# Designs tried in a protein design run: peptides against a protein of PDB entry 7MKK. Part 29

Target 1, 71 residues: chain A of PDB entry 7MKK
Amino acid sequence: SMKEKVKAKLVEIRKFVPFIRRVRIDFQDTLSKVQGHRLDALVNLLDREDVSMSSLNKIEVIIDKLRTRFN

## One batch from the design tools (peptide; aimed at target 1 S52)

Design b2_p26_6_s3 (made by RFdiffusion4, then SolubleMPNN; from b2_p26_6, 13 letters changed)
Fold by OpenDDE base, seed 5:
Structure b2_p26_6_s3 (fold): chain B 71 residues (1-71), chain A 26 residues (1-26)
Amino acid sequence: as target 1 above (71 residues)
Amino acid sequence: SEARKKEEEELLKLLDELFEEEKKAK
């Protein structure tokens, strides 16, 4: 079901929360305040249970961009 | 709520272009 797919996707995406937090902290001096705030907001968003598949797919792209830049 | 969903959508747009300003400046 879509519900189960969303749950599975959320679990997979949440595996990157430590990475996002690490980027936020390690590069705090090079990130603008607004960039840092947006990363914080991303982590907060992933703390929710009601994130749609559409949003999760977009988040995955965002994380891929972060990975490309920050390994 | 619809308001939260819209806010989330805007956040995702902003995150998608998180480093665009930096790229544009380079």
Scores: peptide ipSAE 0.466, ipTM 0.819, DockQ to the pose 0.099
OpenDDE base, seeds 1, 2, 3, 4: peptide ipSAE 0.443, 0.432, 0.438, 0.453; ipTM 0.808, 0.804, 0.806, 0.813

Design b2_p26_6_s4 (made by RFdiffusion4, then SolubleMPNN; from b2_p26_6, 10 letters changed)
Fold by OpenDDE base, seed 4:
Structure b2_p26_6_s4 (fold): chain B 71 residues (1-71), chain A 26 residues (1-26)
Amino acid sequence: as target 1 above (71 residues)
Amino acid sequence: SREEEEENRELLELLDELFEEEKKDE
């Protein structure tokens, strides 16, 4: 079901939460206030259980870009 | 650099789109 797909996707995306937190801390001095705030908000969003598949797909793209820029 | 600025802008745009979508769903 779509619900099960969302749950599976959320589990996979949440694996990157430690990475996002690490980026936020390791590059704190080089990130703008806006970037830092957006990363914090992204982590908070991933703590929720009601994230849509559409949002999760967008988050995946964002994480891919973060991985490219921050290893 | 110009490249870094473009990458930053792209990232922020994606994040903005994400959070605008979340607001609309509420």
Scores: peptide ipSAE 0.311, ipTM 0.755, DockQ to the pose 0.894
OpenDDE base, seeds 1, 2, 3, 5: peptide ipSAE 0.310, 0.311, 0.247, 0.311; ipTM 0.755, 0.757, 0.692, 0.756; seed 1 fails the geometry check

Design b2_p26_7 (made by RFdiffusion4)
Pose (drawn by RFdiffusion4):
Structure b2_p26_7 (pose): chain A 71 residues (1-71), chain P 26 residues (1-26)
Amino acid sequence: as target 1 above (71 residues)
Amino acid sequence: EEEEELEERWEEQDEFLDELLEDLEE
């Protein structure tokens, strides 16, 4: 059943791509280069669909961790 | 072979996302 279980989570989680892109731009003045990079690769990855469930769970936490370190 | 390649991609995604979480916790 997992097969789809992914698609669903990627759909919901893709609503944060604009939020992450905003974080990366507004605070390019606050964060390191290696933070800017990994935030971009995060966007680029959320744009694919060969995305592991195990990585989406890591990505939901990573997002909860920036809905509260910023915003 | 295709399943091994997919697993390797998933492992690279996991390693990259662990590094990003560490950067955000710092």

Design b2_p26_7_s1 (made by RFdiffusion4, then SolubleMPNN; from b2_p26_7, 10 letters changed)
Fold by OpenDDE base, seed 4:
Structure b2_p26_7_s1 (fold): chain B 71 residues (1-71), chain A 26 residues (1-26)
Amino acid sequence: as target 1 above (71 residues)
Amino acid sequence: EEEEKKKKEEKEQDEFLDELLQLLDE
């Protein structure tokens, strides 16, 4: 079901939470204050269970951008 | 009402993520 796919995707995306936290801290001086605050908010969003597939796909793109730029 | 609330929250999430995508391109 779509619900099961969303849950599976959320579990996979949550594996990157430590990476997002690491980027936020290690590159705090490179990131703007607003970028840092939004990354914190992203981590908080990933604690929720009511995240859509659309949102999860966007988060995947964000993670890819972070990986390209910072690792 | 519950469906409308859920739809609103999804829109807010999408807008937040779109903003973050733009910020990371700066």
Scores: peptide ipSAE 0.669, ipTM 0.893, DockQ to the pose 0.826
OpenDDE base, seeds 1, 2, 3, 5: peptide ipSAE 0.667, 0.666, 0.667, 0.665; ipTM 0.892, 0.892, 0.892, 0.891

Design b2_p26_7_s2 (made by RFdiffusion4, then SolubleMPNN; from b2_p26_7, 11 letters changed)
Fold by OpenDDE base, seed 2:
Structure b2_p26_7_s2 (fold): chain B 71 residues (1-71), chain A 26 residues (1-26)
Amino acid sequence: as target 1 above (71 residues)
Amino acid sequence: SEKEEKKKREEEEDKFLDELLEEIDE
């Protein structure tokens, strides 16, 4: 079901929460205040259980871009 | 309504995610 797919995707995306937190901290001096706040909001969003598949797909792209830019 | 509030929340989420995507691409 779609709900099961969303649940599975959320579990996979949550594996990158520690990475997002590290980017936020390790690059705090190079990130703008707005960028830092958005990363914090992203982590908070992933604590929810009712995140849509559309949002999760966007978050996956964001994580890929963060990995490329921040290793 | 509850349905409308959910839709509004999702729209706000999409907005900040899109903005974040755009910033990272720069």
Scores: peptide ipSAE 0.570, ipTM 0.861, DockQ to the pose 0.763
OpenDDE base, seeds 1, 3, 4, 5: peptide ipSAE 0.568, 0.569, 0.569, 0.568; ipTM 0.861, 0.861, 0.862, 0.863

Design b2_p26_7_s3 (made by RFdiffusion4, then SolubleMPNN; from b2_p26_7, 9 letters changed)
Fold by OpenDDE base, seed 3:
Structure b2_p26_7_s3 (fold): chain B 71 residues (1-71), chain A 26 residues (1-26)
Amino acid sequence: as target 1 above (71 residues)
Amino acid sequence: SEEEEKKKRAEEEDEFLDELLEEIDE
């Protein structure tokens, strides 16, 4: 079911929360304040249980971009 | 309503994520 897929995707995306936190801290001096705030908000969003599949798919793309640029 | 609030939240999240994508890609 879609509900099951959302749960599975959320679990997989949450595995990257430590990475996002590391990017936020390690590159704090190169990131704008707005970018830093958005990364914090992203982590907070992933703490929720009711994240949509659409959002999770976008977050996956964001993580890929972060990995390309900062890893 | 609760459903309306959920919809609004989802829309705000989508906008936020789109903006973040744009900023990181710069």
Scores: peptide ipSAE 0.508, ipTM 0.832, DockQ to the pose 0.854
OpenDDE base, seeds 1, 2, 4, 5: peptide ipSAE 0.504, 0.504, 0.503, 0.503; ipTM 0.830, 0.830, 0.830, 0.831; seed 2 fails the geometry check

Design b2_p26_7_s4 (made by RFdiffusion4, then SolubleMPNN; from b2_p26_7, 10 letters changed)
Fold by OpenDDE base, seed 3:
Structure b2_p26_7_s4 (fold): chain B 71 residues (1-71), chain A 26 residues (1-26)
Amino acid sequence: as target 1 above (71 residues)
Amino acid sequence: DEEKKKEEEDKKQDEFLDELLELLDE
């Protein structure tokens, strides 16, 4: 079901929360204040259970951009 | 209405993520 797919995607995306936290801290001096704040908000969003598939797909793209730029 | 509330929250989440995508292209 779509509900099951959303939950599975959320579990997979949450595996990158430690990476996002690390980027936020390790590159704090490189990131703008607003970029840092938005990354904090992204981590907080991933603590929720009511994230849509649309949002999860966008978060995956964000993580790919972070991985490309920050390893 | 809970359905309407959820739709608005999902929209706000998408807008937030779109903005973050743009910010990371800088």
Scores: peptide ipSAE 0.643, ipTM 0.883, DockQ to the pose 0.831
OpenDDE base, seeds 1, 2, 4, 5: peptide ipSAE 0.641, 0.641, 0.642, 0.638; ipTM 0.882, 0.884, 0.883, 0.882; seed 5 fails the geometry check

Design b2_p26_8 (made by RFdiffusion4)
Pose (drawn by RFdiffusion4):
Structure b2_p26_8 (pose): chain A 71 residues (1-71), chain P 26 residues (1-26)
Amino acid sequence: as target 1 above (71 residues)
Amino acid sequence: SSEEELFEEQDEFLDELSEEIDKIPL
């Protein structure tokens, strides 16, 4: 059943791509280069679909961790 | 095997990203 379980999460979870992109731009002045890079690769990854469930769960938390360190 | 390798690389990258985000104060 997991097969799909992914697709669903990726759909919900893609609603934050603009949020992340915003965090990257507004605070390019606050964060390191390696934080800028990893935030971009995060966007690039959320744009694919060969995405593991185990990584989406790591993405949900990384996102909860930015909804509160910024915003 | 190729799919598993891609999943491992995605997990390693996201662990590094989590560590970098934890350095940002709340």

Design b2_p26_8_s1 (made by RFdiffusion4, then SolubleMPNN; from b2_p26_8, 11 letters changed)
Fold by OpenDDE base, seed 5:
Structure b2_p26_8_s1 (fold): chain B 71 residues (1-71), chain A 26 residues (1-26)
Amino acid sequence: as target 1 above (71 residues)
Amino acid sequence: SEKEKLEKEQDEFLDELLAVIDEVPV
């Protein structure tokens, strides 16, 4: 089911939460305040259980962009 | 619905974040 797929993808995406947190901290002086706050908000979003598949797909793209620049 | 509103807010937030990531001066 879609619900099961969402749960599975959420589990996979959450594996990158530590990475996002590290980017936020390690590059705090490089990131603008707005960018930092948005990364914090992204982590907070991933703590939620009501994230859609569409959102998870976008988050995957975001993580890929972060990895390209910061890892 | 509240669920739809929340999803829209999440999508808008993520779209904004996507737009500003490329602005990072690295």
Scores: peptide ipSAE 0.630, ipTM 0.880, DockQ to the pose 0.778
OpenDDE base, seeds 1, 2, 3, 4: peptide ipSAE 0.629, 0.629, 0.629, 0.628; ipTM 0.880, 0.883, 0.880, 0.881

Design b2_p26_8_s2 (made by RFdiffusion4, then SolubleMPNN; from b2_p26_8, 10 letters changed)
Fold by OpenDDE base, seed 2:
Structure b2_p26_8_s2 (fold): chain B 71 residues (1-71), chain A 26 residues (1-26)
Amino acid sequence: as target 1 above (71 residues)
Amino acid sequence: SSKKKLEEEQNRFLDELLEEIDEVPV
């Protein structure tokens, strides 16, 4: 089912939560407060169970961009 | 529906974040 697919995708995306937290902390001095808060909000979003497949796909793109800029 | 509204809010947030990442100084 779509619900099961979403849960599976969420599990995979959650593997990048430590990376997002590292970006938030390692680049805290170069990030604005707003940018830092958005990264915190992203981590909090991934802690939820009501994230759609559309949102998860966007989060995957975000993570790829973060990896490119903060590798 | 509430579910649709929530998804729209999540997508708006994520779209804004996508734009912000491109503006982050290297």
Scores: peptide ipSAE 0.584, ipTM 0.863, DockQ to the pose 0.770
OpenDDE base, seeds 1, 3, 4, 5: peptide ipSAE 0.583, 0.582, 0.580, 0.579; ipTM 0.863, 0.862, 0.862, 0.862; seed 1 fails the geometry check

Design b2_p26_8_s3 (made by RFdiffusion4, then SolubleMPNN; from b2_p26_8, 9 letters changed)
Fold by OpenDDE base, seed 1:
Structure b2_p26_8_s3 (fold): chain B 71 residues (1-71), chain A 26 residues (1-26)
Amino acid sequence: as target 1 above (71 residues)
Amino acid sequence: SSKERLEKEQDEFLDELLEVIDEVPV
């Protein structure tokens, strides 16, 4: 079901929460204040269970961008 | 609906974040 797919996707995306936190902290001096705050908000969003598949797909793109630039 | 509103807010946040990330010079 779609609900099961969303749940599975959320589990996979949450594996990157430690990475997002690391980027936010390790590159705090190179990130703007807004960027830092938005990354914190992203982590908070991933704590929720009412995230759509569309949102999860966008988050995946965001993570890919972070990985490309911040290893 | 409340669900639709939430999804729109989340999407807006993520769209902005996508733009903000591209501002990183590295």
Scores: peptide ipSAE 0.651, ipTM 0.889, DockQ to the pose 0.803
OpenDDE base, seeds 2, 3, 4, 5: peptide ipSAE 0.650, 0.649, 0.649, 0.650; ipTM 0.889, 0.890, 0.888, 0.889

Design b2_p26_8_s4 (made by RFdiffusion4, then SolubleMPNN; from b2_p26_8, 9 letters changed)
Fold by OpenDDE base, seed 4:
Order: structure tokens, then C-alpha cells, then sequence
Structure b2_p26_8_s4 (fold): chain B 71 residues (1-71), chain A 26 residues (1-26)
């Protein structure tokens, strides 16, 4: 079901939360306050259970971009 | 609905974040 697919994807995306936190801290001096806040908000968003598939797909792209540029 | 509104705001937030990542001077 779509609901199960969303749950499965959320579990996979959450594996990158520690990475996002590392980017936030390791590059704190380079990131603007707004950018840092947005990364914090992203982590907070991933604590929720009601994230849509559309959002999860975008978050996956975000993580891929972060991985490409930061490690 | 409140959920629909929140989802739209989340999408906008994520779109902005996608754009900002490419602007980070790393």
C-alpha cells in the first residue's frame, strides 16, 4: 500500500539524520543562520510520522545534494 | 485542512532548501 511505502521510505531517510546533523555542525561557520535553521527544521520534520511521499522524495534529493557537496 | 496547509508549507520549505544548498560557498 501507499501508506506502507511511505513508512518504509521514511525509515530509510531517517538513517541520514545523523549525517544531516553532522553537516549542520561541521559547516556551521560556512552556513548562514537561515541555512543552519533550515537544516535543523529538516531534522525536526523527519521526526514526524505524517510526512508525505512527495516531501520524502524531495528530502531524498536534498540528502543526495548534501552528500555530493559535503562528503 | 490543517494537514493540507502544513503539507504545502513543508513542500515550500523543502523547495527553498533545495535551492539554498547550491548556494552554500563550500
Amino acid sequence: as target 1 above (71 residues)
Amino acid sequence: SSKEKREKEQEEFLDELLEEIDKVPV
Scores: peptide ipSAE 0.608, ipTM 0.885, DockQ to the pose 0.750
OpenDDE base, seeds 1, 2, 3, 5: peptide ipSAE 0.604, 0.605, 0.605, 0.604; ipTM 0.882, 0.883, 0.884, 0.882

## One batch from the design tools (peptide; aimed at target 1 A41 L42 K58)

Design b2_p27_1 (made by RFdiffusion4)
Pose (drawn by RFdiffusion4):
Structure b2_p27_1 (pose): chain A 71 residues (1-71), chain P 27 residues (1-27)
Amino acid sequence: as target 1 above (71 residues)
Amino acid sequence: KENVFDEETEELLEEIEEEYNEKVEED
């Protein structure tokens, strides 16, 4: 059943791509280069679909961790 | 400019970057 279980989460979890992209730009003046890079690769990855469930769970937390370190 | 995220978040972001690079190499 997991097959799909992914697609669903990726759909919901893609609603934050604009949010991340905003975080990256507004605070390019606040964050390191290696934080700018990893935040881009995060966007690039959320744009693919060969995305593991084990990584989406890691992405939900990484997002909860920037809905509260910024915003 | 400084490190805004904690060590645990930095580790998770590094893992995501590495996974993305692996997928690009496979392609």

Design b2_p27_1_s1 (made by RFdiffusion4, then SolubleMPNN; from b2_p27_1, 12 letters changed)
Fold by OpenDDE base, seed 4:
Structure b2_p27_1_s1 (fold): chain B 71 residues (1-71), chain A 27 residues (1-27)
Amino acid sequence: as target 1 above (71 residues)
Amino acid sequence: PREVFDKETLELLEEIEKELKELEEKE
């Protein structure tokens, strides 16, 4: 079901929360306040159980881009 | 300052922030 797919995707995406938190901290001085806030919002969204597949797909793209750029 | 986010990433982050806000407002 779609619900099961969302749950599975959420579990997989949550594995990257420590990575996102690291990006947030490592670049804290470089990021604008709004950019930092948006990364925090992303993490907060992943703590929810009512996240949509659309949101998860967007987050996946963000993570992929961050993984590519993060050093 | 080093670029962390490209334009697409910034747009997606804004959408994510909006989606979180909408979910919180519905509670």
Scores: peptide ipSAE 0.708, ipTM 0.910, DockQ to the pose 0.712
OpenDDE base, seeds 1, 2, 3, 5: peptide ipSAE 0.707, 0.707, 0.707, 0.707; ipTM 0.909, 0.909, 0.910, 0.909; seed 3 fails the geometry check

Design b2_p27_1_s2 (made by RFdiffusion4, then SolubleMPNN; from b2_p27_1, 12 letters changed)
Fold by OpenDDE base, seed 4:
Structure b2_p27_1_s2 (fold): chain B 71 residues (1-71), chain A 27 residues (1-27)
Amino acid sequence: as target 1 above (71 residues)
Amino acid sequence: PKEVFDEETMKLLKEIEEELEKLEEEE
């Protein structure tokens, strides 16, 4: 089901939360206030259970961009 | 502070932020 697919993807995406948090902290003084806030929002969203597939797909793209740019 | 993310990344991040806000408002 779509619900099962969302749950599975959420589990996979959550594996990158430590990486995202590390980027947020390591670049805290470099990131603009809005960029820092949006990274915080991304992490906060991943703490939820009611995340949409659309959001998870967007987050996957963001993670790929972060991995490319920030190691 | 400076711009670290490109425009595309910022657009996606904004949409994520808006999704979080909507979910929190529904509670």
Scores: peptide ipSAE 0.694, ipTM 0.908, DockQ to the pose 0.936
OpenDDE base, seeds 1, 2, 3, 5: peptide ipSAE 0.693, 0.693, 0.693, 0.693; ipTM 0.908, 0.907, 0.908, 0.908; seed 2 fails the geometry check

Design b2_p27_1_s3 (made by RFdiffusion4, then SolubleMPNN; from b2_p27_1, 13 letters changed)
Fold by OpenDDE base, seed 4:
Structure b2_p27_1_s3 (fold): chain B 71 residues (1-71), chain A 27 residues (1-27)
Amino acid sequence: as target 1 above (71 residues)
Amino acid sequence: PKEVFDEETLKLLKEIEEELKKLEKEE
């Protein structure tokens, strides 16, 4: 079911939360306040159980972009 | 300052923030 697919994807995406937190901290001084807040919001969203597949797909793209740029 | 987010990433991050706000407001 779609619900099962969402749950499975959420589990996989959550594996990147430590990475996202590292980006947030490592670039804290280079990020604007709003950019930092949005990374925090992303992590907070991943703590929820009612995340949509659409949101998870967007987060996956974000993670891929961050992985490419993160040093 | 190093560019962390490109324009696409910034757009997606904004949408994610808005999604969170909506979910929190529904509670």
Scores: peptide ipSAE 0.690, ipTM 0.903, DockQ to the pose 0.712
OpenDDE base, seeds 1, 2, 3, 5: peptide ipSAE 0.681, 0.691, 0.682, 0.681; ipTM 0.899, 0.903, 0.899, 0.899; seeds 2, 3 fail the geometry check

Design b2_p27_1_s4 (made by RFdiffusion4, then SolubleMPNN; from b2_p27_1, 13 letters changed)
Fold by OpenDDE base, seed 4:
Structure b2_p27_1_s4 (fold): chain B 71 residues (1-71), chain A 27 residues (1-27)
Amino acid sequence: as target 1 above (71 residues)
Amino acid sequence: PTEVFDEETMELLDEIAEELEELEKKE
């Protein structure tokens, strides 16, 4: 089911939350306030259970971009 | 890097933040 797929995707994406948090902290002084807030929002969204597949797909793209730029 | 997020990434992040806001608003 779609719900099951969302759950699976959410589990996979959540594996990157520690990475996102590290980026947020490591570059806290470099990030603008808005950028910092956006990363926080991303993490907060991933803490929810009612995230859409559309959002998860967007987050996946974001993570891929972050992984490319950050170690 | 000074520019942590490019325009595309920032646009996606904006959409994610909006999604969160809408979900929180509905509660």
Scores: peptide ipSAE 0.682, ipTM 0.905, DockQ to the pose 0.720
OpenDDE base, seeds 1, 2, 3, 5: peptide ipSAE 0.679, 0.680, 0.680, 0.680; ipTM 0.904, 0.904, 0.905, 0.904; seed 3 fails the geometry check

Design b2_p27_2 (made by RFdiffusion4)
Pose (drawn by RFdiffusion4):
Structure b2_p27_2 (pose): chain A 71 residues (1-71), chain P 27 residues (1-27)
Amino acid sequence: as target 1 above (71 residues)
Amino acid sequence: EEEEEEQDEFLDELEEDLDEFEEELEE
């Protein structure tokens, strides 16, 4: 059943791509280069679909961790 | 599978960077 379980979470979890992109631009003045890079690769990855469930769970936490370190 | 493992390793590094950034904000 997991097969799809992914697609669903990726759909809901893609609503934050603009939020991340905003975080990366507004605070390019606050964060490191390696933080800018990993935030880009994060966007690039959320744009694919060969994405593991185990990585989406890691991505939901990483989002929760920036909905509160910024915003 | 190799691409999924690389994705997991990369996201672990990003989580560590965010934890280090939180410590800097607390300081």

Design b2_p27_2_s1 (made by RFdiffusion4, then SolubleMPNN; from b2_p27_2, 10 letters changed; failed a check: too like the target's own chain)
Amino acid sequence: SEEEKRQEEFLDELLELLDEDDERLEA

Design b2_p27_2_s2 (made by RFdiffusion4, then SolubleMPNN; from b2_p27_2, 9 letters changed)
Fold by OpenDDE base, seed 1:
Structure b2_p27_2_s2 (fold): chain B 71 residues (1-71), chain A 27 residues (1-27)
Amino acid sequence: as target 1 above (71 residues)
Amino acid sequence: SKEEEEQEKFLDELLEELDELDKELEE
């Protein structure tokens, strides 16, 4: 079901939360307040259970770009 | 530095994508 697919995708995306947190902390001194806040918001977003598959796919793209730049 | 500037630009672009995501979540 779509519900199960969303759940599975969310689990996979959440695996990158530690990475995002690490970027946030490791580059805290170089990030602007806005940038830091948005990274925090991204992590918070992944704590939600009502995120659509479409949104999760977009988040995945964002994380991939983040990984390319920061490891 | 140039690297810092590039990082800043990259993050800003990423934030634009996050903004679009925010709009989707609000809809």
Scores: peptide ipSAE 0.163, ipTM 0.687, DockQ to the pose 0.058
OpenDDE base, seeds 2, 3, 4, 5: peptide ipSAE 0.155, 0.156, 0.148, 0.133; ipTM 0.679, 0.681, 0.673, 0.642; seed 3 fails the geometry check

Design b2_p27_2_s3 (made by RFdiffusion4, then SolubleMPNN; from b2_p27_2, 8 letters changed)
Fold by OpenDDE base, seed 2:
Structure b2_p27_2_s3 (fold): chain B 71 residues (1-71), chain A 27 residues (1-27)
Amino acid sequence: as target 1 above (71 residues)
Amino acid sequence: SKEEEEQEKFLDELLEELDKFEKELEE
């Protein structure tokens, strides 16, 4: 079901939460305040259970872009 | 829902900012 797919996707995306937190901290001096706040908000969003598949797909793209820039 | 739309708007704006980072790396 779609609900099960969303749950599975959320579990996979949550594996990157430590990475997002590390980017937020390690590059705090490079990031603007708004960028830092957005990363915090992203982590907070992933702590929720009511995230759509559309949002999760966008978050996956975001993580890929973060990895390109900060890995 | 309104909340979902706001979440996607937030994500779109974050994507836009990260695209700027990629552009900076390409230059």
Scores: peptide ipSAE 0.440, ipTM 0.815, DockQ to the pose 0.669
OpenDDE base, seeds 1, 3, 4, 5: peptide ipSAE 0.425, 0.439, 0.443, 0.436; ipTM 0.810, 0.814, 0.815, 0.811; seed 4 fails the geometry check

Design b2_p27_2_s4 (made by RFdiffusion4, then SolubleMPNN; from b2_p27_2, 8 letters changed)
Fold by OpenDDE base, seed 4:
Structure b2_p27_2_s4 (fold): chain B 71 residues (1-71), chain A 27 residues (1-27)
Amino acid sequence: as target 1 above (71 residues)
Amino acid sequence: SEKEKEQEEFLDELLEELDELDEELEE
């Protein structure tokens, strides 16, 4: 079901939460307040259970870009 | 540095994408 697919996608994306947090910390001194806050918000967003598959796919793209840029 | 500027620009682009995502989540 779509519900199961969403849940599975959330599990997969949440695997990158430690990475996002690491980026946030490693570059804390160079990030603007806004940039840092947005990364924090991204992490918080991944704690939500009501995110659509469409949104999760967009989040995945964002994470992939972060992974590419920040190792 | 130039590298820092490039990083900032990249993060600003991500910020825009996150803003679009925020709008979607509000729908």
Scores: peptide ipSAE 0.143, ipTM 0.667, DockQ to the pose 0.041
OpenDDE base, seeds 1, 2, 3, 5: peptide ipSAE 0.114, 0.113, 0.113, 0.114; ipTM 0.629, 0.632, 0.627, 0.629; seeds 3, 5 fail the geometry check

Design b2_p27_3 (made by RFdiffusion4)
Pose (drawn by RFdiffusion4):
Structure b2_p27_3 (pose): chain A 71 residues (1-71), chain P 27 residues (1-27)
Amino acid sequence: as target 1 above (71 residues)
Amino acid sequence: EEEEEEEEEEEEEQDEFLDELEEELEE
């Protein structure tokens, strides 16, 4: 069943790519280089589909951790 | 089997990268 269980989450979890991209640009003046890089790679990864469920769960938290450190 | 091993290596690299990002965001 998991096979699909991924696709669903990646669909919902891709609605934040613009939010991240905004966080990276508005606060390029606030955050480190290695934070800018890992935030880009995050966007690049959410653009693929060979994405593990175990990495999406790690993404959901990372996102909850930016919806509240910023915004 | 070789393709499955490559897919697992790519998943592990993604997990390691995301752990590093989570640690940075906790700081």

Design b2_p27_3_s1 (made by RFdiffusion4, then SolubleMPNN; from b2_p27_3, 9 letters changed)
Fold by OpenDDE base, seed 2:
Formats: sequence, C-alpha cells, structure tokens
Structure b2_p27_3_s1 (fold): chain B 71 residues (1-71), chain A 27 residues (1-27)
Amino acid sequence: as target 1 above (71 residues)
Amino acid sequence: KEKEEEKKKEEEEQEEFLDELLELLDE
C-alpha cells in the first residue's frame, strides 16, 4: 500500500539523521544561523510519522545536496 | 473532512519548509 511505501521510505531517510546532525554541528561556523535552525527543524520533521511521500522525496534531494557539500 | 483538510494543510506547510531549505542550501 501507499502507507507501507511511505513508512519504508521514512525508515530509509531516517538512516541519514545522524549525518544531518553531524553536518549541523561540524559545520556550524560555515552554516548561517538560519541554515542551522532549518537543519534542526529537518531532523525534528524526521522524528514525525506524518511525513508525505512528496516531502520524503524532497528530503532525499536535500540529503544529496548535503552529501555533495559536506561528505 | 476537517481532519483531512488539516492534514493536507500540514503537508503543504512541510513542502513549503523543504522548498525554503532547498533554496537556503543553494546560497
């Protein structure tokens, strides 16, 4: 079902939460305050269960951008 | 119906937040 696909995608995306947290801390001086706050908000969003597939796909793009710059 | 409309609104707000973050990361 679509619900099962969303849950599976959320589990996969959550694997990157430690990476996002590390970027937020390790590059705190490089990131603007607003970027840092939004990364914190992103981590908080991923703690929720009510994230749409559309949102999860956008988060994947965000993670790819972070990996390109910080990994 | 009201709960479904609220859920849809929250999803739209989530997408707007993510779009903003995408723009911020392009700076």
Scores: peptide ipSAE 0.642, ipTM 0.889, DockQ to the pose 0.815
OpenDDE base, seeds 1, 3, 4, 5: peptide ipSAE 0.641, 0.639, 0.640, 0.642; ipTM 0.888, 0.887, 0.888, 0.889

Design b2_p27_3_s2 (made by RFdiffusion4, then SolubleMPNN; from b2_p27_3, 11 letters changed)
Fold by OpenDDE base, seed 3:
Structure b2_p27_3_s2 (fold): chain B 71 residues (1-71), chain A 27 residues (1-27)
Amino acid sequence: as target 1 above (71 residues)
Amino acid sequence: SEAERKKKEEEEEQEKFLDELLELLDE
């Protein structure tokens, strides 16, 4: 079901939360304050259960961008 | 319903937030 797919995607995306937190800290001087604050907000969003598939797909793109730029 | 409208609004806000973040990371 769609609900099950969302839950599965959320579990997979959450595996990158430690990476996002690390980028936020390790590259704090490279990131602008607003970029840092938005990354913090992204981590907080991933703590929630009510994240849509559309949002999760965009978060996946964000993670890909972070991986390309920050390892 | 009220619950459905609230859920839709939250999803729209989440999407706007993520779109902004995508743009910010291109800087």
Scores: peptide ipSAE 0.615, ipTM 0.875, DockQ to the pose 0.832
OpenDDE base, seeds 1, 2, 4, 5: peptide ipSAE 0.614, 0.614, 0.614, 0.615; ipTM 0.874, 0.874, 0.874, 0.875

